# Ledger of designs, part 38: peptides against a protein of PDB entry 6EJA

Target 1, 276 residues: chain A of PDB entry 6EJA
Amino acid sequence: VEYMPANPVRIAFVLVVHGRASRQLQRMFKAIYHKDHFYYIHVDKRSNYLHRQVLQVSRQYSNVRVTPWRMATIWGGASLLSTYLQSMRDLLEMTDWPWDFFINLSAADYPIRTNDQLVAFLSRYRDMNFLKSHGRDNARFIRKQGLDRLFLECDAHMWRLGDRRIPEGIAVDGGSDWFLLNRRFVEYVTFSTDDLVTKMKQFYSYTLLPAESFFHTVLENSPHCDTMVDNNLRITNWNRKLGCKCQYKHIVDWCGCSPNDFKPQDFHRFQQTARP

## One batch from the design tools (peptide; made by RFdiffusion4, then SolubleMPNN)

Design b1_p11_7_s1 (from b1_p11_7, 3 letters changed)
Fold by OpenDDE base, seed 2:
Structure b1_p11_7_s1 (fold): chain B 276 residues (1-276), chain A 11 residues (1-11)
Amino acid sequence: as target 1 above (276 residues)
Amino acid sequence: SLSRVGPLPEL
């Protein structure tokens, strides 16, 4: 008998979508949709057709909204963090959506648990935040992530401007850009004016792949540091042969891997993946 | 552990 919590958590799913991923989005949406959750969808400013499609979906469901603002985001761009931060603010201002957790998703990532399992789990651990760390040497992580490099997002490109220092006294961490954050921590990130949040927002506005590190770093250095769980409860479609060939050098002055979109033939992997 | 990024060769 799956434990049904007396007060089940409600989830705000934030979907950041772009390009021609309409079919992938539709599949994901169908897989994750539940009446008790909330769905906030950002469509890239350049993806007008996708935006129209998403708007049609949002009109069919009262718990689905589309961001009235749209950013032009690039892979690895600092603007992706801005997208998440603005989405968090919007969601906190939506008083009619009493969500307890923030979960980001893309077409390349799925929750590894069923809705019932996820809700039960998060209801039990509602005071925790779930971020997956890199699990390696931190100095190596910093170097490989380019955290000691200054980047500027301009004209759909991440320009590497030079070297920078990581702020003193900050324990930098990161790994997956897929996370599960409780409302309390999201409130802190959104509204805190403390030195940590202020400095990190500034620092990460010039950071490559900021979402892979920002929330980890802020959390671990914050008063909420004891709520860290090194697990994001995700399945990511990693195929290094396809995704790790420095394919974004034309957009970013750095090399990186990207996960691949899930295809119907990949579904068998969801059934075989070990649960955390 | 996943390595997702690496530096471009510096010019």
Scores: peptide ipSAE 0.019, ipTM 0.609, DockQ to the pose 0.118
Fold by OpenDDE base, seed 5:
Structure b1_p11_7_s1 (fold): chain B 276 residues (1-276), chain A 11 residues (1-11)
Amino acid sequence: as target 1 above (276 residues)
Amino acid sequence: SLSRVGPLPEL
């Protein structure tokens, strides 16, 4: 018996897109589009052609909007977190969009479940937040993430300035920068003036790849900590042979791996992946 | 999720 929720959740999909991936974006959009959901799209400041295309789409659908502001984001840049935080604020201020969940997407990641399955699942667990942790040694995670290092985003580069300490009493966690957050937690992150949120926003403004750790860390140390679910219900296109070559050293004073963009031939994996 | 290799080699 398929669970049909009496009050189905509505999702705000936040798409952060750049470059010339118009076809891929179109495929993703078609795959995730539903009239009952909302789509808020940020196009990189440098991607003017893509921006024009996305604007055209937004004019055709009342539940699709484009950010009036645009950032020039770099891989690993702290500005990516700023993009999400500003998008969250914008979405909370949109009184005509009664969304229940925030879901971020890029060309490198897709929801594993069908819309109906996703909605049913989230409707059942509407009070939960879904963040996937690294599942490794925490000390190793800190070192590899560079969380004990101070970074400055400047001139399209992440400069490593030196060492820093993690704030006392904070349990650091992280992993995937793809998450499913309920509106209540987004409200907390956006509007709370408590010491945790304030300090973490400051801390992560000088953090490499902040979206992989900020929301995890804030959630786990917050009054909402009991809402944590270690799953993001995503499939990511990983090819370590291609993605783990320290290819971003020209942008960041650090080495890391990145997922690859999905190609049409990769779509068959969506049907084969059975993850709870 | 992005994986981290670590810091750049120190010169």
Scores: peptide ipSAE 0.021, ipTM 0.606, DockQ to the pose 0.130; fails the geometry check
Fold by OpenDDE base, seed 4:
Structure b1_p11_7_s1 (fold): chain B 276 residues (1-276), chain A 11 residues (1-11)
Amino acid sequence: as target 1 above (276 residues)
Amino acid sequence: SLSRVGPLPEL
């Protein structure tokens, strides 16, 4: 018997979508939709067809909104972090949406639990933040992520400008760009004016794949560091053979791997319990 | 965590 919490957490799902993945998005949305949660969808500025479709969905559900602003994001672009940060601010300003957790999603990654399981779990651990670390040598991670390199997002490209130093006194960490963040930490990231948040926002504005490291690094160096759980509760359609072909070389002056989009046959995994 | 190949060859 799954524990039913007396005060179940409500989740703000932030979906960052692009291209023509309308069918996949629809499937994912149907899978994760619940009346007690909130859905905030950003559609890439260039994806007008998808935007129209998402708008249509948003009109049907009171707990679904589309960002009034739209960014033209690229793979690995620093603008993705900006998208999340702005979405966080928006969500905090939505007084009619009392969410407790922020969860980002794309077509390439799903929560590993049913809604009831997820809510029960997060309700039990409502003071925790779930960020999956790379689980390897940190120096290797820094090198592979290019964290010691300066990037500039310009003209739909991530330009590698040169080398940089990691800020002194900062313990850099990262891993998955999929996370579950409690409202308190989101508030901290959004509104804190401390040196850590300020420096990290600046640092990561010139970072490749910033969402894979920003929240980890900020959390671990913050007063909230004790709230970190090294798990993101996600199912990623990860196929290294298919995803690690430097496929984004034309966009980024770096080679990286990406998970593959879920196929219909993969959908059943979303409803399963956490994989061992 | 995601795997990365690393930097492009320097020109």
Scores: peptide ipSAE 0.019, ipTM 0.599, DockQ to the pose 0.124
Fold by OpenDDE base, seed 3:
Structure b1_p11_7_s1 (fold): chain B 276 residues (1-276), chain A 11 residues (1-11)
Amino acid sequence: as target 1 above (276 residues)
Amino acid sequence: SLSRVGPLPEL
């Protein structure tokens, strides 16, 4: 019997979307929409058609808002982290949206639980943060992620400028760029002026795929380190054969993999219960 | 994504 929490958590879903796939977005939105949650949608600056479509959705639902600012993001771009950080700040300033958790979503990754299960689970573990780590050799992770390399996002390209050192005394970690963060940790990341947050924001502004490592690294080196759960409660549609062809070399001075977007036929997998 | 091919060859 799923216990009904007396004070169910409310979730701020942050969607970062681009392109022309309005139908795909609509399907995803319908799949995750609930009246008790909040949806904050960033549309890429270049995706004007999609922006118009998203604005139409936001007018229909009081718990859906669109970012008034729009960034031009690229795959692997450092600006993606900026998008999340600004979205976090915006959401914290929205006093009329009492959210308890921040959850980012794309069409490539879905929660693996029903809304009721997710809410029940997060309500029980409301003080925890859910980040999935790579679970392998950290040195290999650093090398493969290019964390020891300096990147500059400019002219829709991630330029590799040279080598850099990992900040001393920092335990770098990372994995999935899909996370579930509690409000308290988001507040810390947003408003803390400590050396950790300050240095990491600077460091990751020159990082490839920063969202895959920033929050992990900040959390694990912060006073909130004990709140980490090595699970993001996600299912990702991975097809390495399709996603690992160095397809982004034209925009990034690095070769990486990307997950595939979910298709309607993939939705059955969302019913799988993954235990933390 | 955790899977990476690696760096591009240096010219």
Scores: peptide ipSAE 0.019, ipTM 0.613, DockQ to the pose 0.131; fails the geometry check

Design b1_p11_7_s2 (from b1_p11_7, 4 letters changed)
Fold by OpenDDE base, seed 2:
Structure b1_p11_7_s2 (fold): chain B 276 residues (1-276), chain A 11 residues (1-11)
Amino acid sequence: as target 1 above (276 residues)
Amino acid sequence: SLERVGPLPEL
């Protein structure tokens, strides 16, 4: 019998979805839905049909809301970070939703634990932040991620404008764009006016795949740095054969790999237990 | 993994 914590954490799940993930969204939602958690869903501005569907869901559940604002996001776009940051602000302003953790999800990523296991684990480590690092040479990571390059998101494209320098004194890190962040850190990212947060928000507004590095970098250089756990408690459907074909050249002036959306046949893997 | 695509535009 799994130990149930006396004061279980409540999770704000942020779902960033677009039209091609409609079926996956329904499956994922059913898999992750719990009455004690909160679900905040952003639907791409171009995905009107999906938006209507999601709105219907939100009307059926009091703990499901849809962003009143919608962004047109692209793979690797800086706007994805803006989406997360705005959603974080919104969630902090929702006084009727006492969430303890922020968790982002997409069709390509699932929590590796059951709800009970996840809640028990996070309740034990409620002061920690869970971000998975690349685990390789950091200089190589910077180069491959294009962090030393300046990108501009415009007209649904990430334009590479030139080279840039990493801000002095900043230890850049990154890896997975799927994370589990405690409310305290989200508050810091959202409301801090310190030089770190200000500079990083600016820096990453011109960054390719910003969510893979922004929160890692901010956390590790912040007063909250000791709360870092190098694990995001996720299963990501990595298939390099399918996901690493430079398929995004039409969107981004960079070649990249992406995880694949989960299919029904992949669901048997979702309950794998990985201990940090 | 990511890799550079083509030359950079001239500024």
Scores: peptide ipSAE 0.016, ipTM 0.588, DockQ to the pose 0.173
Fold by OpenDDE base, seed 1:
Structure b1_p11_7_s2 (fold): chain B 276 residues (1-276), chain A 11 residues (1-11)
Amino acid sequence: as target 1 above (276 residues)
Amino acid sequence: SLERVGPLPEL
């Protein structure tokens, strides 16, 4: 019998979806849907058919909403961070949705635990933030991520403009772009006017794959630094042989890796991660 | 992008 918390946390799931992934989205939605949680869905500006489908779903469930604004996002684009930041602001302004945690999801990344397990866990650690770090040499991470390079998102492309310096006095970190953030930290990121948040928002507006590093960096350099947990409670189908072939060089002036769709042959990974 | 797999942490 799983321990039922007396005051269970409620989760705001933020989904950023694009393309023709209607079936994938439907499967994910069914898998993660619960009446006590909230679902805020951003559909890419170019994905009108998907947008119509998602709107239909949102009309059927009171705890499902679609962003009234839509951005055109690209792989690695700075606009993805903007999407998350705006979604966070929106969710904080929704006084009728008392969420405790912010969780972003994509079709390629799933929680590794059941809803009950996740809620029980987060209810126990409601004051913590969960971000998975790269766990390697930080200098190498900076170089591989291109954090020392200046990028500009324009005309559906990430243009590399030149080199830049990492801000002095800032401990840069990163890893997974999938995170579990408590409401308090989201409030800090959204409304703080301190030098850290202000400078990092500016810095990461010209960053490739900003969501993989922004929240880590802000958290670790903030007064909330002691709330970091180096785990995002997720499973992602990473296959470097398939996902690391500079397949996005036509979109960004950089090479990167992307996760792959799960296949039946990947089932062994689920079993391994599901073990206590 | 880096691998994102991990069990529930024990705190």
Scores: peptide ipSAE 0.020, ipTM 0.604, DockQ to the pose 0.023; fails the geometry check
Fold by OpenDDE base, seed 5:
Structure b1_p11_7_s2 (fold): chain B 276 residues (1-276), chain A 11 residues (1-11)
Amino acid sequence: as target 1 above (276 residues)
Amino acid sequence: SLERVGPLPEL
């Protein structure tokens, strides 16, 4: 008998989309749409056609909204974290949307569970936060992520300005930039004025790929540290051979890897995997 | 698993 929760969690899906991903977005949206959930979509400032399309969708569904603000995001840019943080604030201020979990999505990843399974699972573990860690040497992670380097996002580029120190007493962690966060932790991140949140927001405003580490680091050093689960329940179209070619040198003073967009042929893999 | 987990490559 499939577990049916008495008080099922409601999910705020935050979609960050850009370019000509209209078809992928449509497929993703159809796959994840449910009347009991909420969908908050940010469209890149430069993607006007996509924005118009998404606005049309939002007018058809009461539980779909588009960010009234739009950022011009770049790969690895600190502005991506700003996008998430602002979206979190917006969602917390939407009193008519009683969501319990925050889930970010793009065309590069997909939930590995059905809606019913996901809701059942999160309803059972509603007090937990799901962040996948790198699972390797932390010092190596810091070096490879450039966390000990200062970056400035300016003029659609991530400029490496120099070296920096990680704040004292902070245990840095990170891995996947795809996460499932409960409302309580999102509230903490959004409204806390403690030294941890304040310092980390400042620190990560000058960080490359900040979403891969910010929430991990804040969570693990916070009073909510015992709520961490090292799993994000995702499948990602990850091909290192294709994604690790330093293709972003033109926009960042660093080399990194990116996942590939899903193609129709890739969707067959969703049925074959049971775990991330 | 098909998950993006891990640090950037160091070049």
Scores: peptide ipSAE 0.017, ipTM 0.550, DockQ to the pose 0.079; fails the geometry check
Fold by OpenDDE base, seed 3:
Structure b1_p11_7_s2 (fold): chain B 276 residues (1-276), chain A 11 residues (1-11)
Amino acid sequence: as target 1 above (276 residues)
Amino acid sequence: SLERVGPLPEL
C-alpha cells in the first residue's frame, strides 16, 4: 500500500545551471517537474542564451522562478555555496511558496525515487535532513578535499594561498554536494547568528568545493545534528575514468573529479540502485 | 577526489 500522506511535503528544487546545456536542462526539468513543487533556477551570469531560455520556461509555469541575481560560478568555486545560501534566503522570503524541503539538482544527479515515492518518504521524515557522507577516513577526506588549504576565488580562478587550520572543536564531514534539507534547517543556516554558522560561513568562503562539506559540517555540529540521515536519495553518474583527468587545473589550483551528466542511455542504472 | 597540482604561490 503506497503511503499517501495527509499533508504531503512540497519541495523547492534549486537548479544551478550554466553553459549551453539547454537540452539537458529541459530533460532534467521535465523529469522532476510537478505542479505541487517549486523550482528556483540560477543561471550563470555568463550564460545569457541559457538565461533567456530559462526565462521562457519560468513564464510558462507559475511555480518556476529565476533568480534576479546571477553569479559567475566556476567549478569548485566558493561562490557556489554563496549561490545556494542566497537562494535559500530568497526561498524563505517567498511567502507564497510554502515549501518544506530544499533540494538541489543538476544533470549529474537524479532522484532514485518517483515523485510520489519521494513525497511520501519525505512526508514521513519531514523533520530529517538527508546528506550523504563520504563514509571513509575523515583525515583522508580533509586532505583530498583541500579543507586544510586556503583558497581564494578571484577572476574566475580558485587560487591556493596556503595552509590553514580546521577550526578546533568542529567535526568536519562531507561527501555529496547534493542534499535534501528541511525548511527548519535551512532557516537555521540562513538566519542563525551563532558561532557555528558564522564561523563556518567564513571558513567555507575560502574553501574549494564548499557545498560538498558545508552543510554536513554545519548540521553535524548544530543543535539539529540528530536529524541527519546519511543518504541523499540520489544516483550520481560517477565515471572516475572520465571525471578524474585534472580537467579543471586551469580553473583551480587543485586536481579534482567531477561527475558526468546523465544521458538517456544511463537510465538503466536507476533500477540497479538499492532503495533506502 | 582531489590532488595537489603544484607548488604554492609565493605570497
Scores: peptide ipSAE 0.018, ipTM 0.579, DockQ to the pose 0.174

Design b1_p11_7_s3 (from b1_p11_7, 4 letters changed)
Fold by OpenDDE base, seed 3:
Structure b1_p11_7_s3 (fold): chain B 276 residues (1-276), chain A 11 residues (1-11)
Amino acid sequence: as target 1 above (276 residues)
Amino acid sequence: SLTRVGPLPEL
């Protein structure tokens, strides 16, 4: 539904970037930049050149900031969740940035709507959270995600330590690690001291690809469970043929699939995607 | 998304 909202939502975009993908980042940034939104960028600790470039961007735009802290993240690493959680805390402490939604982005996906459409939609559903579930057999999901395995991130590797049990009474869910979370839920995740949040933070600190499941699981087991919408309003450049070659086995004691970065040639898919 | 390709030893 498109309408002109009286109080349009403002979005905090969080970008977690690494490597040498400066051009890709620039393209992504230009595609999503709007004066009414906020951009908080984390650059991997090892990506100094990229960090310098991002700092230059942040100096040009008042609504762009770079994390003063930097983590060394790896594919599938538990530290990625830590990055998001710390970014969420930072954003909540930025009193001069009145954002309503938290949205993470990478070069691997794009919003399927224009800014105006996105803002209109989120303004209408400002109390909802948008997380895309895997929509398959949950037991299979657990096995494939390695959620029943204990992992330790150390020395830029995810070490598989052994088996573990899913906490009793918790309905595990997950899917896309790209989500749209409202401020209220982010506040809950950040500041709640309840057993759910506490245990899940601990559990997922030893989890592969934790962002694909943490927020889903916390949301669905929380008092905010009724706010879940099974859609993340994204188009992911998912090519299993290219992304499922066990290319990360040297980084994690597991084989994984990853989406590919969008290229200009992929733009046609935006027009073919059904509106949520 | 993850998958298992062959056996991987545990530490």
Scores: peptide ipSAE 0.018, ipTM 0.580, DockQ to the pose 0.103
Fold by OpenDDE base, seed 1:
Structure b1_p11_7_s3 (fold): chain B 276 residues (1-276), chain A 11 residues (1-11)
Amino acid sequence: as target 1 above (276 residues)
Amino acid sequence: SLTRVGPLPEL
């Protein structure tokens, strides 16, 4: 008998979608939909057909909303972080949606647990934040992520402008850009005017793949640092042989790796995933 | 995640 929490957490799922993947989105939505959760969907500014489809879905469900603003995002673009930050602000201003956790999802990074298991787990650990770190040499991570480089998003491209220094006194960290953040930390990130949040927002506005590092870095250097859990409760299909071929060089002045779609041959990874 | 593969453009 799964433990049913007396006060189950409610989740705000934020979906950032683009292209023509309407069928994939529909499948994902059906898989994660629950009446007690909230769904906030951003559709890329260029994806008008998808936007119309998502709007139709949002009209059918009271707990589904679409962002009234839309950004043109690119892989690795700083605008992705802006999208999350604005979505967080919007969700905090929605007083009729009493969510406890912020969760982002993609088609390539799935939660490991069922809804009931996820809710039970998060209800037990409602004061924690779940971010997966790279777990390797941090200096190497900084170099590979290009965190010591200045990037500018312009004309659907991430331009590398030059070198930069990591701010003094900041311990930079990162890893997965898929996270589970509690409302309290989201409030801190959204409304804090301290030097940490202010400087990091500025720093990461010129950062490649900012969502892979921003929340980690802010959390670890904040008064909320003791709430970090090095686990995002997800399975990501990382295959460097397939995903690290500099396929995004035409979009960003850097070479990147992307997760791959799960195939039947990858099923063994689901079975071997360690439980938190 | 990112990696350096071959020459990278610089502006």
Scores: peptide ipSAE 0.021, ipTM 0.592, DockQ to the pose 0.101
Fold by OpenDDE base, seed 4:
Structure b1_p11_7_s3 (fold): chain B 276 residues (1-276), chain A 11 residues (1-11)
Amino acid sequence: as target 1 above (276 residues)
Amino acid sequence: SLTRVGPLPEL
């Protein structure tokens, strides 16, 4: 039995979408839409068709907005982090949207809880941040993620320029690029001028797949470190056989795995998932 | 997760 919280959290969903996945986006949007939440959608600069579709949706709902700025993001690109950071800033500046949690979504990942369950859970743990760690050897993670490599996003490509060192005194962590962050931590990331945030923003501006590690690393090395929960409450459509074929080598000087987009039949799994 | 491509590409 899910208890209704007295002060339910309100969620800012940030959707970063690209391509022609309008139908999939519509399905996801319908599944996650609630009047009490907020939806901020970034459409890739190159995805004009999708942008038009999303604009139509945004005009129908007062709690749905589209980013007035649009980035041309690539898989693994540092610009994805920039997209999130700018979205966070925008959302913090939207005084008419009193959100409590930031949740990012794409077509490849979905919340594993119903809205009521999610709200109840987050309302109970409103002071926590939910980031899923890789659960492996950290050194191996660093190597596989290329965190010790310098990348430059240019001309729709992630160029590997050379080696780099992880900043001294920083404990690097990461895993899933899908997270649930409370407003307080988002404020910290957005507005803090401390050495940690400053250095990490710089460091991750030259990082491959920065969203998989930036927030983890910042959180764990910050005064907010005690708020970390090693769970993102997500179901990801992982199919290693399909997703780990170096399919993005043409975009980045690295091989990576990506989750597959959810199909309509995959959504039925969400109701049956017993993941915490 | 990612895997190493190999040596640095020629710049």
Scores: peptide ipSAE 0.019, ipTM 0.599, DockQ to the pose 0.159
Fold by OpenDDE base, seed 2:
Structure b1_p11_7_s3 (fold): chain B 276 residues (1-276), chain A 11 residues (1-11)
Amino acid sequence: as target 1 above (276 residues)
Amino acid sequence: SLTRVGPLPEL
C-alpha cells in the first residue's frame, strides 16, 4: 500500500514543444495528465500547426494553459533557458494554480514513477530539488559543454564568439536538463536580485544548452544548496549511436549529443528501472 | 551533452 500523503504536492508541468511532435506530445500528455496538477505548454513560435493543436487541448482542460508568448528556440540555444525562466515567472504569477513543484518534460524523457509514486515521493521530500549531475570530472564537463566559450544566439544559430572565463567563486555543475524544482527555489531563481542569480542569468544567456547547467550551478551556489538531490527521477532515451553524430553543427558551432524521442518499443525500459 | 570535434569556426 503506497503511503498517501495527507497534503499531496501539486506539480506544474512545463512542456516545451516544437515541430511536428503532435503524436509524441499527445502520448506524453496522456501519460502525465492528472486533474490535481497543472500543465503549462510552450509551443515554438515557428510551430503554428502544433500551436493550434495544443490550444485545442488547453480548451478541454482547465488545468492546461498555453504560453501567450512564444519563442523561436533552437537546439542548444540560450533562448531555451529564457523560455523556462519566463514560464517560471508566469507560473508564480498564476495565483489560482497552487503548485509545489516545477517539472519540465519533452518527448525525450519520461518520469520513471507513476503519478502516485511521484506525488508520494515529492510530498515526502517537498523541500528538496532534484537535478541529475554529469557524474564525471567537472573540468572535462566544462570543456565538453563549452562553458568556457562565449556563444551568441542569433538568426537561429549559436555563434561561437570566443573564449570566456567562468566567474570566480562559482562552482559550476550540470548534467541533465530535466529537473524537478520546488516552488521555493523557483521563486528564488525568478525574483532574487542577488549577485549569484544576476550573474548566472547573464552568463548563461551566452551558453550552450544552458538548462543542463544553469539550475545546477545556481542551486549549488545558493542558500538553497543543501536541498540538492542528484537525481531527476527520469529515464532519458539516450542512444549515443543515434544521438551523437554532430548533427547540430548547422545550428551550433559545437558538436553535441541529444537524446532521442521515445517510441512505443522503448517503453519496456520504464518497467525495468529500479529505484535509485 | 556536448563534445568538441575538431576545430570549429570562431567569430
Scores: peptide ipSAE 0.021, ipTM 0.607, DockQ to the pose 0.122

